# Designs tried in a protein design run: peptides against a protein of PDB entry 8YR4. Part 20

Target 1, 309 residues: chain A of PDB entry 8YR4
Amino acid sequence: PRGSPALQLVVLICLGLMGLERALNVLVPIFYRNIVNLLTEKAPWNSLAWTVTSYVFLKFLQGGGTGSTGFVSNLRTFLWIRVQQFTSRRVELLIFSHLHELSLRWHLGRRTGEVLRIADRGTSSVTGLLSYLVFNVIPTLADIIIGIIYFSMFFNAWFGLIVFLCMSLYLTLTIVVTEWRTKFRRAMNTQENATRARAVDSLLNFETVKYYNAESYEVERYREAIIKYQGLEWKSSASLVLLNQTQNLVIGLGLLAGSLLCAYFVTEQKLQVGDYVLFGTYIIQLYMPLNWFGTYYRMIQTNFIDMEN

## One batch from the design tools (peptide; made by RFdiffusion4, then SolubleMPNN)

Design b1_p9_7_s2 (from b1_p9_7, 5 letters changed)
Fold by OpenDDE base, seed 3:
Structure b1_p9_7_s2 (fold): chain B 309 residues (1-309), chain A 9 residues (1-9)
Amino acid sequence: as target 1 above (309 residues)
Amino acid sequence: GPSIPPPVS
C-alpha cells in the first residue's frame, strides 16, 4: 500500500499479531503441560488456580487450534479488512479499465454464461445445505446432548449445568448475532448488484463513452460505487468478527468455569487428572463444529428467503 | 475452524 502510511502501519501491526499467534502456539502447550504436572504433584490450590486461569486466558487469545477464531486472530482479521478493501478496489478498477478495452461482442456473449452460473450456484447451494444439515448440524447437536448427559452422570450435575448453559448461550447468541448480521449482508449484496449493474451498463455503452472521451468520468463513478459497497462490506465483515469473538468469549467462559471446577475436584481427590484432560478436550471438540453453526444458520435463512421471493 | 465463510466458490 504505497499511498497510505496508515495502511502500512496496519500491515505492520497485522504482521506483529501474526508473530504473537506463533508465540501463543508455543506458550499454550507449555501452560497445559504445567497444569497436568501441578495436578499430578497435588500442588496447592492457589498455584493451580492461577496456572489454570492463565492457561484459559492464553487459550482465549489463541483460540481453538489451527484457523480458530481467537482474540488475536479476530483482531488481525478486523484490522486486515481495510487492507483487503484497498487491494480489492485496486484490482476491481484495473479489471474495469481492462474491460473497457474489450469488444462489445465479448460482453454480449458473456451474459448467457453468467445467468447459467447463477442458476448452477443456486442448485449447488440447496444440495450443499441439505448435506451440511444432515452431516454437520444434526451430529453437532447430538454431541452437545450426549455431552450434557455424560457430564451430568459421570462427573457431577454442576458440569452438566455448565455445558448446558455454555452451549445454550452459544447457540442463542449465534442465532441472534447472525440474524442481526443478515441485515448488513443484504444491504451489501444489494449494493454489489447495483455496482455490477452500473459497470455492465457502462461497458455496454463503451462506444458512446469513447466517442465522448468520458472514460475518466465513468471510472470515477465506478470508484464512488465501490467506496459505497466497501462501506457496507466493512460492516458485514466487522459483524462477522464480532460474531466469532462473541463465540470465543462464551466458550472461554465455559472453559474457565468448568476447568476451575474440575481442578478443584481433582484437588479434593473426587476426580482424576485424566478427567480434567477429558473435560478440556471435549469442550474444544464441541467448539470446532459449532464455529460453522452461524454459517449454516445463515445459509438456511438465505435459502428460505430466496424461496419465498 | 473459524466461521471464515468457506470461500464462496
Scores: peptide ipSAE 0.024, ipTM 0.709, DockQ to the pose 0.116
Fold by OpenDDE base, seed 2:
Structure b1_p9_7_s2 (fold): chain B 309 residues (1-309), chain A 9 residues (1-9)
Amino acid sequence: as target 1 above (309 residues)
Amino acid sequence: GPSIPPPVS
């Protein structure tokens, strides 16, 4: 942020913490591997206890596995509050100043509540887009790239290829199926708005409905609108299940291929038992943020549309 | 607590 060296330092610290999260995403599986290897070798308790304690500490910093956010992520989120507030305030003031520069004719034709709603949509779209890109999308893509590099260097090029193909197919199908399901969601939202508008219109015309004893007719029309909405809602929900299942199948196939290959290399004494566990743990760890990727993509797309309107 | 929004809900 321009004009505040303190907030600039906070941004740099947050970027450093994001880098630390990436390092933790590599270190946690490695330490877990080491625990499994030490257990297999029946290592001395002191070495095992130190490695377990180190793993638990790293896992506390990382979070993710227990459904809790990690300490590093929480610290980043906490420090970012002031940066977000500064950015939000700056965007709000820019929108507000721009609205004051608009012609009197533009203001006279609009209700104050509509103008404020446009300003709020503009602010939320910009701040939301930046937050999703910086804190969710970019880190997830970075973790995938780091994973591909790690497996290519420390296992074999074949493992890097499996992860690359799996994640590329996952991302591609997530985008394609999310775009496909957007049609169903738009249809659902349009019908929801139409159903709501009909209910509001019926209630605003209450006296006319009473005069004609048309209450049963209006209720039946509302029921028909609900049934039509539920048909579209089912398509939206079913398309979501299809997305999630497709994602699960892609990850399952990648996990199967890589796990079989790893098991084979363990039988050939080229890899250790801990390396098998590392692969499975790492793939599952990559899958966790990817489950949200479709949501982030949708939110980004929605925020872009809201900025253009 | 912050309801972790379900994945792609």
Scores: peptide ipSAE 0.030, ipTM 0.707, DockQ to the pose 0.334; fails the geometry check
Fold by OpenDDE base, seed 4:
Structure b1_p9_7_s2 (fold): chain B 309 residues (1-309), chain A 9 residues (1-9)
Amino acid sequence: as target 1 above (309 residues)
Amino acid sequence: GPSIPPPVS
């Protein structure tokens, strides 16, 4: 944010907190591994108690695997409110200034309510896109890369390969299926708007409908519009279930392959029992934000389309 | 509360 050193410092602090979240995503599984290994070795209570206390503190900072509920994430979100408000206000003023620079013919051809709706959509699209990209998409990709590097260095290259293949397949299928679903969602939204418009038109013309005793006809037309909407809603919802099931299958196969390989290396005494727990914990931790990736991708696409219009 | 947007998959 140019012109406010205080907001620039807040942005730097938020970037630092994002870096801390990445570190916590590695440290939490490591400390959990260490607890399992210390329990297996029957280590002294003092060592175990310090490791457990440290783990719980790190877990409080990280939050439960939905990255949104940890202390660090909450602090970042809190500090970012002022930056978001500054950005939104700047975008609103830029759009408003640009609208005033447009030709009188452009304004006369549009209702003031449509112009305001375009301005609101444009502002929401820019601010939403930036927030989802910076705080959800980029961090998730970073966590995947960090995970691949970590498993390749500290376990074996095979674990890094499994994570790489699993996450690459997951992301690719998520994108492809989400793009395929976009047509069903657009059709659903178009029919929803048409159904609402019909209901509003019928209610605005209530006196005319009453005069002609056409209530049954209007109800039947509305019912037909609802049935058509529900047919499109079903396609949207069914395609969502297909996406979620495909995602679950890919993660399940990755978890199976990696867990079997880890169990094998534990039986060969190349890895400890805690390393098996670490792998499962880390994969589940990666899966939680990835479950929302299709949502974020679609919101990004929608926001780009809304910015181009 | 944080409106966790429903998984609008």
Scores: peptide ipSAE 0.023, ipTM 0.671, DockQ to the pose 0.400; fails the geometry check
Fold by OpenDDE base, seed 1:
Structure b1_p9_7_s2 (fold): chain B 309 residues (1-309), chain A 9 residues (1-9)
Amino acid sequence: as target 1 above (309 residues)
Amino acid sequence: GPSIPPPVS
């Protein structure tokens, strides 16, 4: 972004955070290997507990890999909101200003409604939503139940309880925070539609604007409308980062509790080193699809509201 | 993953 040194610094910080994510992708497997080696060597509990705690902390920073939300990724996404808004606003103002400089003949020949319709293609089809429900939501819930049963039968009732509490808390917080976010999303969408309508009305009245040499005034009014929209967009996007970070924290606590308990049982020779590997792998596998649960819930909720109207 | 709407397939 040319002209804002503050936003340039934010871009550099975001690039630095991307570099940190790459370092974490190397460190997390190394620490996991070290835990497996310490368990195999029957190392003292104190050394094992510190290495497990360090691994879980690094995993909290990293998240679950591709398509997961770790702390570093959430921080990057949060900082990037202002950079994206600055870039979007600049492009929108350049397009709008250029449209006011164009000849009347260019406006008369184009259906303003078609330009609007191309931008509205973001409507997820009802068919797509049903497919996500059947192929993603239901299987994810089934995998959680299977996981609780498996850990309760083959490990210990305590492992089944940890998975149950972690997943129940995760789902409950996902629903509650998503419902809270719906207010911000509705306000954002209403202001987006109002801002778009103002731009269209200004372009439809292009002859009058040109007659009074009011192009600069209309551009300034459009800029003010965009700034108002971006204030609501920031609240929506920041609330999403908060949701993802809350989800990451809940899974991190479940992983910490379960990994420490598993490591303890391996030291007591009640479980094998392979069981520790199994637990960590299984929890991460459950976490990957759960990150999208808030999106699916939001889509379901939106479609129900649209059917009641 | 982020509650980004799935890429509109």
Scores: peptide ipSAE 0.023, ipTM 0.692, DockQ to the pose 0.092

Design b1_p9_7_s3 (from b1_p9_7, 6 letters changed)
Fold by OpenDDE base, seed 3:
Structure b1_p9_7_s3 (fold): chain B 309 residues (1-309), chain A 9 residues (1-9)
Amino acid sequence: as target 1 above (309 residues)
Amino acid sequence: GPSVPPPVE
């Protein structure tokens, strides 16, 4: 952000914390591997206790699950509040300034409340997009690249290739199926708006409907509109299940291929038992943020379309 | 997990 050195420092700290999250995403599986290897070797309690304590501490910093709730992520989110507010205010002021530069004819044709709603939606869309790109999309892509490099260097080129193919296929299918689903969602939203408009018009004209005893006719028309909506809603929901299942299958195939290869190398004494656990843990860890990638892609695409209109 | 929209915080 230009003009506030304090906010620039906060941005740099947040970028540093994002780098730390990437490091934690590599270190946590490594420490878990080391625990498994130490347990397998029946290592002395002191070495095991230190490694377990270190692992738990790193896991506390990393967090886990969808939307990392780790200490580092929470600290980043907390520090980013001021940057987001600054960015939001800047975008809002830019939109407001642009609205004032528009012709009087443009303003006379629109209600002030509609103009303010457009400005608010525009601001929210831009700030939301930037937040999703910076904090979710870019980090996820970085974790994939780091994973490919890590497995290629420390395991074998075949592991790096499996991760590369699995993640590339996952991302490609996520995009393709999400674009396909967008058509069903748009159709659903259009029919929802039409059904709502019919209900509102019928209710606003309730006196006229009552005068003509047309209540049964209006109810039947509304029922037909609901049935049409539910048919489109079902397609949208079923397409979401298909996306999720496709994603699960791709990750399952990657996990299967890599786990079998790892198990084979453990039997050949080229890898340790802990390396098998590391691979499985790391792949599952990469999968967790990727579950949201289709949502982020859709939000990005929707917000870009909403900014062009 | 499902590509459920993250809870809009």
Scores: peptide ipSAE 0.023, ipTM 0.681, DockQ to the pose 0.161
Fold by OpenDDE base, seed 5:
Structure b1_p9_7_s3 (fold): chain B 309 residues (1-309), chain A 9 residues (1-9)
Amino acid sequence: as target 1 above (309 residues)
Amino acid sequence: GPSVPPPVE
């Protein structure tokens, strides 16, 4: 934000908090590993209690993973409110000024309520897109990369490869299936709008419908439109379940492969029991934000389409 | 169990 040094500082603090979230995503599993190792070694209570307390504190800062309300995430969200408001207001003013530059013929051809709806949708789409990219998509990709690097450096290179292959396959399938689902969702939305338009038209012509005693006919037509809509809704919902199950399968296979490999290295005394727990915990942490990746992709795609129209 | 994040709408 040019012109407000205070808002620039808030942006820098928010970026710093995002970096802290990335560090916590690595530290929390490490501390959990250490607890498991200390318990296995029957370490003194003082050392165990300190490590447990530190873990719980870090977990409070992190929260339950991406999408959970951890302290750092809440603080970032709180500080970002003013930045979002500034950005939204700037976009609204730019759209408003642009609307005033448009020809009188353009304004006369459109109802004021439609123009305001277009402006509001445009502003919401731009601000939403930026927020999803900066706070959800980029951090998720960063956590994956950090995970690959971490497992490649501190575990055997095979673990880094498993995470890489699992996440690459997950992302690819998520995109492909989400693009496929978009067709069903568009068809559903088109039929919903058509069904709503028929209901509105029937209600606006209520006097004519009453005059001709056509209520039963209009109800039957509406019923047929609902049945057609529900057929499309079922396809959309079923395709979502298929996406979720495909995602679950990919993560499950990655978790299986990595967990078996961890167990093998623990039996060979190359890794500790805590390292097995670390791997499982870290994969689950990566899975939490990835569940929403299809939604983020859809929202990004929708916002681009809404900007082109 | 891990709270299944609500199915991605």
Scores: peptide ipSAE 0.030, ipTM 0.724, DockQ to the pose 0.217; fails the geometry check
Fold by OpenDDE base, seed 4:
Structure b1_p9_7_s3 (fold): chain B 309 residues (1-309), chain A 9 residues (1-9)
Amino acid sequence: as target 1 above (309 residues)
Amino acid sequence: GPSVPPPVE
């Protein structure tokens, strides 16, 4: 936002808050580990109480692991509203100005409602794309990298390798299955629009339908359109379940491999009981935003397609 | 949560 120093400062604060979220994603599992170790060692109440209080405060700042419910995330979202509005307005004005620069032939060939729909899609696509990239995709990738580095340095290279392989496989399968699903979603949306158009056409021609006593015919035609839609909806929904199950299996295998390795190293007294809990907590924490990655990827793809049209 | 697209408002 070149025209407002105040909005530039807000952007810097939001970037700082994003950095703080990354730090919290490492610190929360560490403090939870420390609580488990202090409980195992039967540490004095004063040390335990301070660590628990600090953990709860950090957890309040982080939120419930969905990345969107913590105080820091809420504060970032709140501050970003003005930046988003500035960006949206700027994009809308640029599109509007560009539309006015287009040839008279372009305007005469299009209905005003179609032009407005193109402008609205363009604005929503740009603003949505930027929000998903900056606030969801990039932070999730950063948390994975930080996790790999952390486990490689503080546990063993084997833990870093397990996280790397698990997350790489997860992301790859998420992309591949999401791209495969896109055809079913497009077919569903096309049939939904066609079914809606039939209902509108039948209702607009109500007098003609009554004149010919064609109500039963129109109802049957609408039923056939619904059945066709539901067949496509089922394929879309079933493919989503397949995606979710595939993701769950990959995370489950990573969690199994890492948890068994942690348990083994705890039995050899190379790791503490708290380290076992840390690994599980951190993997589950990474899983929560990753579960939405397929949605973000689809939204990004849709927004790119809508910007090119 | 499931990779359900948020309801398009």
Scores: peptide ipSAE 0.022, ipTM 0.667, DockQ to the pose 0.154
Fold by OpenDDE base, seed 1:
Structure b1_p9_7_s3 (fold): chain B 309 residues (1-309), chain A 9 residues (1-9)
Amino acid sequence: as target 1 above (309 residues)
Amino acid sequence: GPSVPPPVE
């Protein structure tokens, strides 16, 4: 971003965080291997517990699987919001200013309705929603139930309880935080529509704007509307980062509790090293689709509201 | 994945 040293520093920090993510992708598997080796060698509990705790901390920073948001990724996304907003605002103002400089002949030949139609790509989401419910939401809930039953029967009731509490807390917080975010999204969408309408009205009246040499005034009004929109967009985007980080924290706590308990039972020769690997793999598999649950819940809620109007 | 709309394929 040219002209803001502060935003340039934020870009450099974001690039540094991307480098840290690459380092974590190497370190996490190494620490996991070390746990397996320590379990195989029947190492002292204190050494094993520290290695497990360190692994879970690194996994919390990294996140797990496709689409999972670790702490580092969330921090990067949070810092990038202002950079994206600066770039978007600059592009929008350049386009708007250029449109006011164009000849009457160019404006008369284009239907203003085509610019609006590019926005309507939102409606194709309904058919996708049913597919996501049937093929992602229901299977994910089934996998959680199967997991609770499996761990309760083949491991110990304590493992089933950990999975139950972790997933119940995850789902509950996902719903509550998503509902809390809905107000920010509605405010953002309302202001987006108002900002777009103002831009369209200004461009439809471009002859009057040119007659009074008011192009600079209209650009300034549009800039103010964008700044107001970006204030609401920031709240929406920051609340999403908060949701993702809360989800990551809940899974991290579940993984910590379960991994420590599993490691303890392996040291007591009640479970095998393979059972530790199974538990970790299974929890990661459950977590991968759950990251989208907030999206699916929101889409369901939006579609129900749109059907009532 | 993040509770962002899935990328429209």
Scores: peptide ipSAE 0.023, ipTM 0.695, DockQ to the pose 0.106

Design b1_p9_7_s4 (from b1_p9_7, 6 letters changed)
Fold by OpenDDE base, seed 5:
Structure b1_p9_7_s4 (fold): chain B 309 residues (1-309), chain A 9 residues (1-9)
Amino acid sequence: as target 1 above (309 residues)
Amino acid sequence: GPMTPPPVE
């Protein structure tokens, strides 16, 4: 935002908070490891109590992952409201200005309500796309990279490789299955629109339907359209379950491989019991935002299609 | 396992 130094400062603060979230994502598992190690060693209560209190405070700042927003994420979201409003208003004004530059024939051929709906959808799509990219996609990718680096440096290189392979396979399958699923969703949406249009046309012509006593016929046609829609909806929903299960299997295999390797190294006294807990906690923590990655990819793809039309 | 809520469309 070139025109407001205050909004530029808010953007910088939000970027700083995003960096803090990345640090918390590493620190929280480390402190949890330390608690487990202190409990195993039967450490003095004072040391344990301090570490537990510090962990709980860090966990309050981090939150419970996707769906449970922490203090830092909430503060970022709060500060970003003004930036989003500024960006939205700027996009709306650009679209509005562009619409006024279009030919009179373009305006006469379209209902004003349709033009406004296109403008609102365009603005929402651009603003939404940017928000999802900056606040969800990029941070998730950053956390994966940080995880790979962390496990490669502080654990054995094998752990970094397992995380790399698991996350690469997860992302690849998520994209591929989401693209495949998009076909079913498009077919469902097309049939929904067709079913809705038939219902609207029947209701607009209700006098004619009444005159011919054709109510039973129109109801049966609507029922057939609903059954056809539900067949497509089932395919869409079943494909989502398949995506989620595929994702769960990939993460499960990564967790299994890494957990077995951790347990082996703990048995060999190369790692501590807390390191086993750290690995499991960190993998589950990476999994939480990744569950939404397919949704983000779909939203991005939909927004691009809506911008091209 | 934690049922991560299905990504709400």
Scores: peptide ipSAE 0.029, ipTM 0.719, DockQ to the pose 0.178
Fold by OpenDDE base, seed 1:
Structure b1_p9_7_s4 (fold): chain B 309 residues (1-309), chain A 9 residues (1-9)
Amino acid sequence: as target 1 above (309 residues)
Amino acid sequence: GPMTPPPVE
């Protein structure tokens, strides 16, 4: 981002956050090991509870592993939106300006390639949706139900209740926030199509633009359309970060409640150290496919709307 | 290790 010191600072902050993610990837396993050792040594509850709370806080910052939406990753993604928009706008304006310098013969040949790309998106979307429903959505829901039953029968009814409440709240908030986000995505897509149509119309009228030496005017008009689009794109992307952070918070609270309860029962010799490891591993395994649930729900909703038209 | 699914896009 040459020319904006504010965007350069944002890039440096994003690089710093990437460094913090690497530190968390080392610290989280260390704290987890320390919990297992404290449980094995039958350490005092106060020391154990502080170590568990610190672990869950670090796990909230990290997220559920490589590619999970931890707080640090969400903050990085949020800050990066403006940097990406600046870069995209610069590239689009350079391409558009260069296209107005090219001869009319080059423009007439490209219209046929865009129509073919729209047709390929429709067929791939339906087949992909069915595969995601059968191989990802249904198995994930089954794993949640199996988990609730397993923890209710083999641990205590309280563990089954925590998993039930955590997963029900996660799914409900995912749906509600995704529906709320849909209005921003629709507004963005409508403005994207309008901006693209204006660019195509300007390029089709290339001879008229050249006759009046109006290339600078058309570039400025296109810049204004891009700025309007980027205002809507920011709302869409920021709403996605909010969704991911809300999901991360719900899982973090479930992990905190369940991990503290499990640690307490291990201190009372009602559960083994292995049961604590099992609970944490199982919750992380349930969380991993749930990160895609909002994407699947959105794809389902979009494909139903496209089939009704 | 289990690949964390990419963030919900």
Scores: peptide ipSAE 0.042, ipTM 0.731, DockQ to the pose 0.199; fails the geometry check
Fold by OpenDDE base, seed 2:
Structure b1_p9_7_s4 (fold): chain B 309 residues (1-309), chain A 9 residues (1-9)
Amino acid sequence: as target 1 above (309 residues)
Amino acid sequence: GPMTPPPVE
């Protein structure tokens, strides 16, 4: 971004974090292999516990298999918000200024197309919700229940308890934080609509704006509206990062507790090395769809809000 | 794997 050295530094930091994410993608499998080897060699508990803890910490930094929910990815996303906003604002102002260079006839013809786009957003939201509930939420809940049953039957009851507590806490915090975020999203959407309405009003008054040479004034008013919107957008996006990080932390703690317990039982010869691999893989597999649960819950809430309006 | 669709904003 030309003109802000602070944003340029943020871009460089984000690029550095992307590099770190790539390093983690290599290190996590290596540490996982090392755990398997240490378990196979019947290494002392202290060495094993350190390696497991280090692995889980690295996995916390990396996030799930999608990489979208790791601490490093969340930090990158958080820092990138201001860069995105700067770029968005610049593009919006360029478009807006260009629209004011276009003929009145072009502006008058647009009213019909924009109304159609608003209507399409409402209908697609409801149909999408039902699909997400049926095809993603219900299966995810089923997978969790199956997982709890599986670990309770084939592992020690402690594993079933860890999975239960982890998933219950994950779901509860997902709901609570998503409800808390809804206010920021509502405020953002309201301000987005107000900002669009101002742009439309300015463009409808194009002849008057041209007559008074008030183009610079209208651009500045639009800029102020965008800045206000971006303040609310930042809160929405930052709250999403907080949600994702909270989810990542809960799964990380569950993975840590379960992995340490599994490693302990392998050292006691109650479980096999393969069982450790299974547990870690299964928890990660359960986590993958759960990241979407917050999105689905948000979509549900949004569509309820959009239906109330 | 399926690109986690961007969290539908």
Scores: peptide ipSAE 0.028, ipTM 0.692, DockQ to the pose 0.178; fails the geometry check
Fold by OpenDDE base, seed 4:
Structure b1_p9_7_s4 (fold): chain B 309 residues (1-309), chain A 9 residues (1-9)
Amino acid sequence: as target 1 above (309 residues)
Amino acid sequence: GPMTPPPVE
């Protein structure tokens, strides 16, 4: 935000907090590994207690996946509220100014309520897009890259390769299946709007419907529209289940391959028991934000389309 | 987890 140095500082702090989240995503699994190794070695209680306390503190800062937000993430979200509001207001004012520059014919052909709804959708779409890109998509990709580098450097190149192949396949399938699903979702939304429009039209013409005793006919037409909607909804929902299951299978295969390889290297005394736990923990940690990646991708795609219209 | 659509606000 060019006009407020205070908001620029908040943006820099939020970027710093995002960097801290990336560091925590590496440190938390490492400390968990160290606990497992110390337990295996029957280390003295003082060393174990310090490592456990440090782990719990880091875990409090990080949080745990989609169900529990960490302190750092909450602080970032809190600080970002003012930046989001500034951006939203700026976009809303730009859209409003642009609407006033549009031709009289454009305004006369549209109801004021429709124009406002387009403006609100545009503002929400831009603000949502930026938030999802900066805070969800980019960090998730960064965590994957950091994970590949970490495993390649500290374990073996084979682990880095497994993570790379697993995550690349996951992302590719997520994109491809999400794009395929977008067709069903658009059809569903179009039919929902058409069904709603029919219901509104029937209700606005209520006196005419009563005069002709056409209530049964209007109900049957509405029923047919609902059945058609439900057929499209089913396709959308079934395609979502297929996406989720495909994602789960890819992660499961990656976890299986990497876990077997870890177990083998532990048996060969090249890795410790804690390293096995580290791999599983890290893969699950990467998977948690990836579960939302298809939602973010869909939102991004929808928001781009809504901005072009 | 299931990609729960974000709650339609």
Scores: peptide ipSAE 0.021, ipTM 0.681, DockQ to the pose 0.144

